# Peptides against a protein of PDB entry 6J54: the designs that were tried, part 51

Target 1, 223 residues: chain A of PDB entry 6J54
Amino acid sequence: NENLFASFIAPTMMGLPIVTLIIMFPSLLFPTPKRLINNRTISIQQWLIQLTSKQMMAIHNQKGQTWSLMLMSLIMFIGSTNILGLLPHSFTPTTQLSMNLGMAIPLWSATVFTGFRYKTKTSLAHFLPQGTPALLIPMLVIIETISLFIQPVALAVRLTANITAGHLLIHLIGGATLALLNINTMTAFITFTILILLTILEFAVALIQAYVFTLLVSLYLHD
Target 2, 42 residues: chain B of PDB entry 6J54
Amino acid sequence: QFQFTGIKKYFNSYTLTGRMNCVLATYGGIALLVLYFKLRSK

## One batch from the design tools (peptide)

Design b1_p23_1_s4 (made by RFdiffusion4, then SolubleMPNN; from b1_p23_1, 14 letters changed)
Fold by OpenDDE base, seed 4:
Structure b1_p23_1_s4 (fold): chain B 223 residues (1-223), chain C 42 residues (1-42), chain A 23 residues (1-23)
Amino acid sequence: as target 1 above (223 residues)
Amino acid sequence: as target 2 above (42 residues)
Amino acid sequence: EDNELFREISLLYEALVKLLAEL
């Protein structure tokens, strides 16, 4: 049972944390193109980046499109780390709430600050939805202000919870399968089948969560 | 689109300027309340 | 909090294994 939770502990080697190396590792998977016609892997990567970039930045004007590099790097980082985390006996940095908060808070603050700098009137107006009855205005403004500060927390928790829950479920079902091999092989086979299906689902979840995280940051910027 | 007169022209929940003014007024009111309670406690 | 979570998950794991063994 202890081995199940060991995967969520930040790994250390010789007393030094290797988490920094793990976080930097995905960058090695995305080399910069050097040739006019690159190999298949790089071409697919560039195509995916371009596709997602066009999709996400379609909601932004020219000024908002300056954030394309940041947003694309973010989605590539989160997506790659999430996928790598599904490897057996791997550590997923995005399961750590501290990491996700470390990403969410600065990005959220940057988007909010950018909004106040360039669209002050619109940003202030967002604290009050249109058509609000006059008597509810003060209360609603307070609620909307609180909602604003909950955004970075929700952003971080959403990513952390989804990835962590998926990992936990995979480990639990996997552990149960191993335990049942010596008890009931038939039941173990069923649980193993469920594990495979769950793993496939987690691959999709990993990519979706990366996209949602980046998309929400982009939407906050648009507002 | 909307024609408001009087105080509603400046404080409404439909126009952008009106919404902004309402928000500023709310924050100003809260600030004054906080100041009032702070001075009252002393 | 982590210790409590680990304990709860461990209990859930054991319960799951026992349940599956009985099926």
Scores: peptide ipSAE 0.018, ipTM 0.649, DockQ to the pose 0.011
Fold by OpenDDE base, seed 3:
Structure b1_p23_1_s4 (fold): chain B 223 residues (1-223), chain C 42 residues (1-42), chain A 23 residues (1-23)
Amino acid sequence: as target 1 above (223 residues)
Amino acid sequence: as target 2 above (42 residues)
Amino acid sequence: EDNELFREISLLYEALVKLLAEL
């Protein structure tokens, strides 16, 4: 009866949560550049940040580009935490729905309020798609309103579910591989190959989910 | 491009202003309905 | 509910391992 979910338990030391330290740890991996020509690691990081920033801010006007710092910090945070979470015996804070809701709800509310503040007409008009038949207007407005309130929940759950499911699969396949090593080496080798492929996939998923989370927040800001 | 006259000028699903007014009217209608049922229950 | 889910997943895992071992 191996506890497969032990990695998802919030870590504590002497009754004190160390989650705060884990959350702050990724920030140490991204030091601010101080030189014209930085180290290879910093240069690659800066290059990636610039590329992603250029892509994400291309959809925004000058006023929307003010959010670039927040959005880039968000993607860096989620991406780094997700990647670090794939390390053996690591705890990923983003597997906790409470954390993701804590990020999604304020960001979503901020984007919605910003939209109503600066683009009131467009934001209100967004509740009614263009070209809707007159008889369907009240129902569609209600549905769109409900859809708006589901957005932060969907955003948080998507991130949580994808990361959690990936971790669970890695643990299950990994556990199966270890169990089969003493029973059938050939089958264990096949399972191990699947595990390798799955881990590669999860690395990609970790980055993609960070990007999607940030992109959707950015998209809500644009709307 | 759209030439609307009368009430359709202000309440349409094609113009930005028309869509906004439709949304506001819908919310206003819902609010009035809720108010009606609340007052009726008392 | 979480304990029950864990139990079900554990049983499924054990069954899967046994099945794979027989292949």
Scores: peptide ipSAE 0.018, ipTM 0.626, DockQ to the pose 0.011
Fold by OpenDDE base, seed 1:
Formats: C-alpha cells, sequence, structure tokens
Structure b1_p23_1_s4 (fold): chain B 223 residues (1-223), chain C 42 residues (1-42), chain A 23 residues (1-23)
C-alpha cells in the first residue's frame, strides 16, 4: 500500500518543495499569441478557449462576464495539470486535497459573497425552495444552509477523488498486467486492453473534472 | 400569480420576498434560541 | 551523424520503456 501511494507524495528536492514549479509548469504550455496567424497548435488552443468561454459564460450577465478570465484560467490550469498527471511517475497537484480546497474555498466564498452583495434577495431566497410547506420551512432552511457549506468540500473532494482513483486504477491494472505476463499471457492481454481503455477514460475524466469544477463555481456565482 | 393577504403576504414560500423573509425569520429564531440558552446558563 | 541520432533516439526509447515499466 505504501508503494501505491508513493506517487502522491509531494516531491521535494534538497529539502525544498518543487511543487510550486510543477504548479507553474502548465502555464508554459499556453503561450501568448504574438502573430495574427499563429501555428496550428496555438490556433487550436485559442479556439478551444474561446469555445469553452462562450459556453461557460453564456449563463452570466455583464457583471458575471467579469469572471470570465478567472474561470477560464482555472479550467485551463486544472485541465492541464490533470492531463500532465497521467504521465508516468508524474505528480498531479490536483490529487492533493489541500490543493483543491485551496482553490475551492476562496472561489466558493467569493461567489457566495458576490451573490449576497449584488443579489441579496435572491441569495437569501435560495435557502428556501419555492413551494415549501409552511411547517417544513425552518428545518429546510437549516438544511439548505448546511448544504451551502458542504459545497466547497464536495467540490474539492469530487475533483480529488476522481483523479486519485483514476491514478490508482492505472497503477493497479498496470501492475497486474506486468505480473500476469509470465502467468497467463492471454489474461495479461485482456488486462492490458482494459488498461488502455481506462487510460483513455482517465483523459476524459481529467478534462471533465476540470470543466465540472469550473462550471460549478460559475453556477454558484450565477445562483 | 398568487394573491396573499395578511401575514402570508410577507411570509410565504412562493414569492421572492416571502422566501427571504422566511429565511430571515428562521435565522432570527435560531439566534433568539441561542441567546435564551446563553442567558439561561448564567 | 545518423548513428549518433539513432543512439539518442534509442536512449530516449529506453528511458520511456523504463518509465512505463515502473507504472
Amino acid sequence: as target 1 above (223 residues)
Amino acid sequence: as target 2 above (42 residues)
Amino acid sequence: EDNELFREISLLYEALVKLLAEL
């Protein structure tokens, strides 16, 4: 079990944490365009950013559009880190609950605060669903209040659990495949096929989790 | 859509203002209960 | 020149295989 989680330990070099460098590394993969017509890679990146930006910010009014830069940077960061985390022996910062909480809590609090500041009536009304029976109002308000505070935790845990589980499965199935090579070649081939399919799935999960994380933050802002 | 009179006009689960008032009343009630127990312990 | 390039590519391949084997 200790060997399984070795890849999830924060790496240090000479006693200095290099996690900061790992976190900053994905930014190098998205260079700023300098030409009117860039190469294919940059053009595709910009197109994807614009497409996702239009999709995510479509639910926001003019005030909500101010958050576009932050939300897009967030999805690009989480997505890139998750994809890079699928590399062999790579450290994924988003597998750390502390990292995800560090992102979720401030963003959640900012969205909640923004909601109370500009949409006070609507935000307060969110604690009581429409059409609630009169006798259940106090209890339901309490439940909705608790639900609000669970949001940042659920947001962080969802991302962490999905990415971590995916990494563990890849390692376990990969290890099983190697172990079965000398035991049963046919079974090893089956497990290897599963590993390939799982890896493809994890690429999708990596992107989806980044999207969901950012989308939920956006939805909390919209209320 | 819905016509409310009396106390239901201000405290209802259908209108935005009514829902807001219900939430505030709930929090106010909880605060009063906490205050009561705090004063009782003295 | 081709031999040196081949050597470098082989080293990269070997490194990749080692990384994959440690998964």
Scores: peptide ipSAE 0.027, ipTM 0.596, DockQ to the pose 0.014
Fold by OpenDDE base, seed 2:
Structure b1_p23_1_s4 (fold): chain B 223 residues (1-223), chain C 42 residues (1-42), chain A 23 residues (1-23)
Amino acid sequence: as target 1 above (223 residues)
Amino acid sequence: as target 2 above (42 residues)
Amino acid sequence: EDNELFREISLLYEALVKLLAEL
């Protein structure tokens, strides 16, 4: 069982944690543009950022547009870390719940405080859904209040659980494939095919989770 | 269009202001209950 | 040995960054 979770242990070199370097590594993959006509890779990156920016910020007003830089940096960071985490023998920082909570809680609190500051009436009204029967108002307000506090936890756990589960599944099926190579080659081939399909799925999940995380933060800001 | 009269005008689940007032009333009631039990224990 | 390994990794990292910047 320890071998199963060994890949999720924070990597250390000479007793010093190198997690900080791993977290900072994706930032080097996105250099700032220095030319009017950039390289193909940078041009594609900028194009993707512009597309995602237009899609994400279409929901927000001008005041919400101020958060564009932070939201785009967030989606790029989570997306890049998730994709890099799918490399063989790589450590994915987003599998650590502490990291995801460290991102979710401040962003959630910022959105909630921003809502209360600029839209106090609307924010308070969100604790009571429209059309609620009068007798259910106190109970529903309490439930909605609890739901609000569960939001940052759900945001962090969703990202962590999806990425972690994907990694575990890849390791399990990969290990099974290697074990079956010596027993039955045909069955090993089937298992290997499943592994390939799963890997493709995990690439999609990695991007979707980054998008969902950022989108939910954005939606909380809109409220 | 909803026509609310009396107390229903201020405490309703359909208007924005009414919903806000209901939420504030609920929190106020809970705070008073907590205060009551705290004072009762002393 | 650890310092040499660190140097090699750093050099490889720099080379990779330069390569990625040129692509």
Scores: peptide ipSAE 0.007, ipTM 0.608, DockQ to the pose 0.019; fails the geometry check

Design b1_p23_2 (made by RFdiffusion4)
Fold by OpenDDE base, seed 2:
Structure b1_p23_2 (fold): chain B 223 residues (1-223), chain C 42 residues (1-42), chain A 23 residues (1-23)
Amino acid sequence: as target 1 above (223 residues)
Amino acid sequence: as target 2 above (42 residues)
Amino acid sequence: VAAVLLALFFALALLFEQVQSLV
C-alpha cells in the first residue's frame, strides 16, 4: 500500500518543501502577451481563454463578470496542474485534498457572501424551493442549509477524488502490466491497451474536472 | 399571480418575500428552540 | 485576492507536508 501512495507524497529536497515550486510551475507555461500578434502557441492559449471566458461568463450579469479574471485563472491553474500531473513521475498538487479545500472554501464563501450582500432577499429565498408544501417547509429549509454547507466539501472532494482515483488506477494497471510481461505477453498487451485508453480518459477527466470546478463556483456566484 | 390572504400573504412558498419570511421564521424557531434548551439545561 | 489565494495555497502545502512528516 505504501508503494501505491508513494506518488502522492509531497516531494521535499533536503527537508525543504519543493511543493511551492511545483505549484508555481504551470504559470511559466502561460506567458503574458507582449505583442499585438503573438507566437502561435500564445495566440492559441489566448484564444482558448477568450472562448472559455465568453462561454462561462455569458450567464452572468455585469457585476458577475468582474469575477471573470479570477475564474479564468482558476480554470487555467487547475487544468494545467491536472494535465501536468499526468506526466510520469510528476506530483499533482490537486491530488491533495488540503489544496482543493483551500481553493473551494474561500471561493465558495466569497460567492455566498457576495450573494447575500447584493441579493439578500433572493439568497435567503433560495433556502426554500418554490412551490414546497407548507408542512415540508421547516424540514426542507434545514436540508437546504445543510446542502449549502456541503457544497464546498463536495467541490473539493470531487476534484481530489477524480484526479487521485485516476492516478491510482494508472499506477495499478501499469504495475499489473509490468508484472504480466514476465508471465504472459498477450495478457500484458491487453492490459497495456487498457492502460493507454485509461490515460487518454484521464486527460479528458483532468480538463473536465477543472471546468466543472470553475463552473460550479461561477454557478454559486450567479445564485 | 396567486392571491394570498391573511398569514399566507406573508408566509408563502410561491412568492419571493414569502419564501424569505418562511426561511427567517424557521431559523428563528430553531434559534428559539436552541435557546430554550440551553436555558433549561442551566 | 490572487495574492491572498496564492499565500493560502502555499500555507496549505506547507501544512500538508508537516502533517505527512508526522504520520
Scores: peptide ipSAE 0.021, ipTM 0.677, DockQ to the pose 0.034
Fold by OpenDDE base, seed 5:
Structure b1_p23_2 (fold): chain B 223 residues (1-223), chain C 42 residues (1-42), chain A 23 residues (1-23)
Amino acid sequence: as target 1 above (223 residues)
Amino acid sequence: as target 2 above (42 residues)
Amino acid sequence: VAAVLLALFFALALLFEQVQSLV
């Protein structure tokens, strides 16, 4: 069982953290355009960034649109790291809960403090839903405050659990296919087909989780 | 627009100001309870 | 700006990893 989790250990060379290089590597895949007419690949990338930016920032006012650069950098980082993590013998930093908490807590705190600074009345009113009976007000306010503090934890755990579970499932099904090759070739073929379908699903999940993470951060900024 | 008079004008669950005041009152009540138990234990 | 933010997130991640190793 330890062999299954060995892929989730942070890689080090001679005591130096290689994780720093792995985290910075996705930045090389998205170069800044220097020409008016760029290469086809760069043009497609910039077009996708513009489309996602327009969709995510449509719900925000002009003050909220200042966060567009940070949110777009976040989605590109998480999305690229998740996809690269599906390569053979690769390590995904987003499988580490510490990494995701390190991103979630500061972003959540920044959105909450920004809300309290610029819209104090609305932020305080958010702890009480409209139309609540008078007797339930104290209990509901307490529940809503607890809910607020669970948000950064839920954000980090959601990303970690989805990516980790996907990787673990690919390893388990892959191991099962190899074991069945010598027992029954027909059953091994069926299991291999499931593995292929699962890998395609994990590519989609990798992109969806990046989008959901940034969308929730954006939603917390709006609320 | 809701027309509230008296205490309901300041403490209601339908207006923005009313909701804010209810939240502040709840936190104030909890803080006073914690303070009371802390002073009693000392 | 993105590189600075990523460096900050990494530094925080290392801090959390150290805290988790102590628990």
Scores: peptide ipSAE 0.024, ipTM 0.677, DockQ to the pose 0.054
Fold by OpenDDE base, seed 3:
Structure b1_p23_2 (fold): chain B 223 residues (1-223), chain C 42 residues (1-42), chain A 23 residues (1-23)
Amino acid sequence: as target 1 above (223 residues)
Amino acid sequence: as target 2 above (42 residues)
Amino acid sequence: VAAVLLALFFALALLFEQVQSLV
């Protein structure tokens, strides 16, 4: 079973943290535009960023739109790291719960504190849904408070679980296909087809999880 | 808009102020209970 | 802002290494 999780071990070279270089690598793939008319790749990147920015910030007021840079950098970082992690023998930092908690907790706390600072009445009122029967108010307030504190954990675990499970499934099915090649070629071909379909699904999941993570952070900022 | 009289004016689940007061009252009640048990243990 | 983000990413990377070394 140690071989099963070997791909999730943080890589080191000569005792130096190579993980730092892996985390910084996606930033090199997105150069800043310097010309009025850019290269095709840069133009597509800018177009995607603009579309995502417009959709994400549509629910925010002028004060909330100040977070646009933070949220766009977050989605680009998570999305790029998740996609690069699907390369063979690659290490995905987002499979580590420590990293995802390190991103989720500060962002969540910042959104909650900004809410309490600028919209104290609305933030406090959010602990009680409108129209609640009087007898259920105390219990519902407690539940809503617990729900609030679960948000950063759920945000981190969702991303970690989806990416880790996907990588694990690819590894398991890949190992099964290799084992079946020596036993039955036809069954190995079927499992290989499943592996290809699963890989395509994981590409979609990688992008969706980046979007959902950023969207939920944005939603918590709005609430 | 809702028109409430008496205690319902301050503690309701429909107005923003009423909801806020209900939340504060709930937290205050919990804090008092915790304080009571803490003082009782002394 | 870029410097702060860079520092944050480096800090997270160091945290990874420390946690993995303890396990």
Scores: peptide ipSAE 0.018, ipTM 0.670, DockQ to the pose 0.054
Fold by OpenDDE base, seed 1:
Structure b1_p23_2 (fold): chain B 223 residues (1-223), chain C 42 residues (1-42), chain A 23 residues (1-23)
Amino acid sequence: as target 1 above (223 residues)
Amino acid sequence: as target 2 above (42 residues)
Amino acid sequence: VAAVLLALFFALALLFEQVQSLV
């Protein structure tokens, strides 16, 4: 059982925390532009950031758009760490539930706090959906309150479960293909094809989970 | 616009103010129940 | 905002390392 989860153990060298360096490394892949016309890689990155920024912040007013830098940095961080985690023998910090909870809880609390700070009436009214029958009001308010407190947990677990499950499937099917090469080459070829399709899916999942995480944080800010 | 009169004006599930008042009333009711059981146990 | 986010990530990394050392 420990062999399956060996890739998810936090790497340490001589007792020094290498996890900090792994978290910092994705920032080096996104350099700040210095010229009016930059290299092709930087231009494509800036174009993608601008497109995602326009899409994500379209639901926010001027006060909400102050969070644009934080949300864009969040999606770039999670997306880059998830993609880098698909490299062989790489460690993904986002597979750790503690890391994702650490991101989810402060961001959720900040969005809820800003909602109560600037839109107190709307935020309090959000605990009761419009058009609720009078007899169901007390029960529904309690359920909606519980739902609010489950949001940061659901946000963290969704990201952790999707990335961790994807990595486990790649390792298991990859191990199965190697074992089947010595038994039956035809079945090994089928499992290898599934592995290739799964790796392509995991690249998409890595980006989608980064987007969904940031989108939900943005949605909680809007609510 | 929904036109409510009386108690329904302040406690309704359609208007923003009505929804807010319903939420505050439910929290107030729960707080009073907790307070009642706390004082009863002593 | 980016600096605050970066500082948060560092703090979380350190916290994670400490928790893993205790287990």
Scores: peptide ipSAE 0.020, ipTM 0.685, DockQ to the pose 0.037

Design b1_p23_2_s1 (made by RFdiffusion4, then SolubleMPNN; from b1_p23_2, 15 letters changed)
Fold by OpenDDE base, seed 2:
Structure b1_p23_2_s1 (fold): chain B 223 residues (1-223), chain C 42 residues (1-42), chain A 23 residues (1-23)
Amino acid sequence: as target 1 above (223 residues)
Amino acid sequence: as target 2 above (42 residues)
Amino acid sequence: LLEVLQALNETLNRLLLKVLNLL
């Protein structure tokens, strides 16, 4: 069982963490445009970024649009790291709960504090939903406050759990396929087919989780 | 359209100001309870 | 989630109104 989680251990060489290089590597895949019309690959990337930015910022007002750069950078970072993590024998930094908490907590706190700074009345009013009976007000306010503090935890755990579970499942089925190759080739072929279907699913999950993470951060900004 | 008079004007679950006041009142009540138990334990 | 919470609140309000009408 210890070998199952060996792929999730942070890689180090001679005591130096290589994780920093792994985290920085996705940035090399997105070069900054230097020309008005760039290569096809860069142009497609810029187009996708513009489309996602328009969708994300359509919910936000002018004040919220200042966060567009931060949110888009977050989507690109999480999405790229998750996709690269699906490569065989690769390490995904987003599988580390510490990293996702490190992203979720500051962003969540920033969104909550910005809400209190610019929309104090509305942010305080969110602790009490509309139309609640007077007798349930104190209990509901307490529940809503607890819900608020669970938000950063849920945000981080959702991302880590989905990516980690996917990677674990790929490793388990992949290991099973390799083991069955020497026993029964037909069953190994079936398990390999399942592995392919699972990898396609994990590609979708990787992108969706990145989008959901940033979307929830943006939604918390508007409360 | 709910027209509330008196205390209900300030403590309403429907109006934005009323909701804010209810939240502040609940937090104030909890803070007072915590303060009471803290002072009682001394 | 907000829609679900609103729906839950509406159902609770409807139930409360029924109880109040019975009292």
Scores: peptide ipSAE 0.108, ipTM 0.763, DockQ to the pose 0.013
Fold by OpenDDE base, seed 4:
Structure b1_p23_2_s1 (fold): chain B 223 residues (1-223), chain C 42 residues (1-42), chain A 23 residues (1-23)
Amino acid sequence: as target 1 above (223 residues)
Amino acid sequence: as target 2 above (42 residues)
Amino acid sequence: LLEVLQALNETLNRLLLKVLNLL
């Protein structure tokens, strides 16, 4: 069992945490453009950012559009870290719940406070769904308040669980393939095929979870 | 769309202002209850 | 979640209307 979770242990070198370097590494993959017409890789990145920005911020007015830079940086960070985590023998920082909470809580609080600052009436009214019977109003307000505080936890756990589960499954099947190489080559080949299909799925999941995380933050801002 | 009179005008689950007032009233009630129990414990 | 809450609210309202009709 310890072997199963060994890949999720924060790597250290000489007692110094190298996790900070791992977290910062994806930023090097997105250099700032210096030319009017950049390289193909940079152009594709900018194009993708533009598309995702337009799609995600379409629900926001001009005030919400100010969050575009932060949300796009967030999705690029989470997406890149998740994809890099699928490399063999790599460590994904987003598998750590502490990191995801560290991202979710401040962003969630910022969205909630922004909502109360600029849309106080709507934000307060959000604690009571429309058409609620009068007798259930106090109970439902309490439930909705609790639901609000569960949002950052659910946001962090969702990302962590999806990425961690995917990584765990890849490692398990990968380990099984290696173990079966000397037992039954044909079975090992089948297991290896499943591993390949699973890795492709996890690449998609990695991007989807990054998008969902950012989208939910955006939706909370929109109220 | 909805026409309410009396207390229902200020406390309803349909209008924006009514919903806001209901939420504020609920929080106020909870705060008063907490205050009551705090004072009662002494 | 909002859709679920709305659906739950609608269901509750329907149930309440049924109870009121029985009374």
Scores: peptide ipSAE 0.097, ipTM 0.759, DockQ to the pose 0.013
Fold by OpenDDE base, seed 5:
Structure b1_p23_2_s1 (fold): chain B 223 residues (1-223), chain C 42 residues (1-42), chain A 23 residues (1-23)
Amino acid sequence: as target 1 above (223 residues)
Amino acid sequence: as target 2 above (42 residues)
Amino acid sequence: LLEVLQALNETLNRLLLKVLNLL
């Protein structure tokens, strides 16, 4: 089954990492508008960004609105990379745990430190849920502290696992379809139909995971 | 809405200040325990 | 998770009140 995971290996050509170029490529698909009325594609992109921005920042006050640019850039990056990763024989950088940790840990740290900076009392109080019985306070504070440190790990693993699982399923079903072509054409057609449906689902998952990742980062900022 | 008196005023799970103090007290207690075991090991 | 913890806390408080009423 080594060939099944070959798509998850970081692509390199002549010892040079192409991964860097793959990561940077999605940014080219979202050019900055230069005119008041832009092309249809740019207008749609800006409209989508505005809609998502309004939804994401609805939970934040004026100080939290400062993070809108960062959060929107994050969701656009993750979303675009995930969608491009669904192209045939493409490599999705977000399937790499190292990349997701590289994004999750700094952003999580920034949100936590921002919370401590501007809302120190509230941030400290967040380690103890309201209404906790007195005898359970020490234990619950410890659990909540551990939970805080698990947040970046869960954030990274969730994104990685969901995207990786989707890719794995596409490859498995695709491989099964090819194997069944010479065995039973009817069954192969059914399997191919499932593959198409799964691919459509993965498009949705790609966008949802980008949204969830950004939403959770935003939520941690809001506390 | 909650009226606390005495120690409960400063250490409670309902008020923001009380929750903060409980967290700080918990961390302080853990730190003291760690310090105690460290000094005992010497 | 916070909602789950809050629900758990409320349940625990209710149980504690029941125990206190029995004692």
Scores: peptide ipSAE 0.123, ipTM 0.741, DockQ to the pose 0.013
Fold by OpenDDE base, seed 3:
Structure b1_p23_2_s1 (fold): chain B 223 residues (1-223), chain C 42 residues (1-42), chain A 23 residues (1-23)
Amino acid sequence: as target 1 above (223 residues)
Amino acid sequence: as target 2 above (42 residues)
Amino acid sequence: LLEVLQALNETLNRLLLKVLNLL
């Protein structure tokens, strides 16, 4: 099992963490546009950012749209890191729960505090669903409070678990494929086909998890 | 619009103000219970 | 009692939706 988790070990050089450089690398893939008509790659990136921005900010009013830059940067960061993590023999920082908690907890706290700051009545009322019987009010408020505190944990764990499970599954199926090459080439070919389909799925999962993470942060802001 | 009278006007699960007051009352009750158990131990 | 049961059902559904959103 040590070989199985070798890809999840944080890379270091001379005892210094390279993870910081790996985290900063995706920023180089998204240069700022300087022309009215940019390269095809930049144009596609801008188009995707605009589409996602329109979809994400459609939920929010003008005050909530102030968070558009933060949310778009978040989805671009998580999406790019997840996609780069699917490269062979690459390290994905988002597989580290500490990193995802480091992103989820501040963003969640910011959304909750922003909600209490500008929508105090609505935010407090959110702890009690409308139409609740009077007898269930105390218990339901407690459950809703617990639910609120579970949000950052669920947000971080969801992202970490999905990306980590995907990588683990790719390694397991890949290892099985290599083992079957010496046993039965036909079965190895079938397993390899499954591996290809799985890798395509993981590319989709990488983008979906970035979107879901950002969407949930946005929804928590909207309350 | 819901028309509530008396205590139901301030503590209800249908109006925004009523829901807020119920939440505050619940937190206040929990705080009082915690305070009671702390004072009982002394 | 029927209103209470309906309210309980609505509350349960809301809780289930929240649990599903956590997954």
Scores: peptide ipSAE 0.139, ipTM 0.771, DockQ to the pose 0.018; fails the geometry check

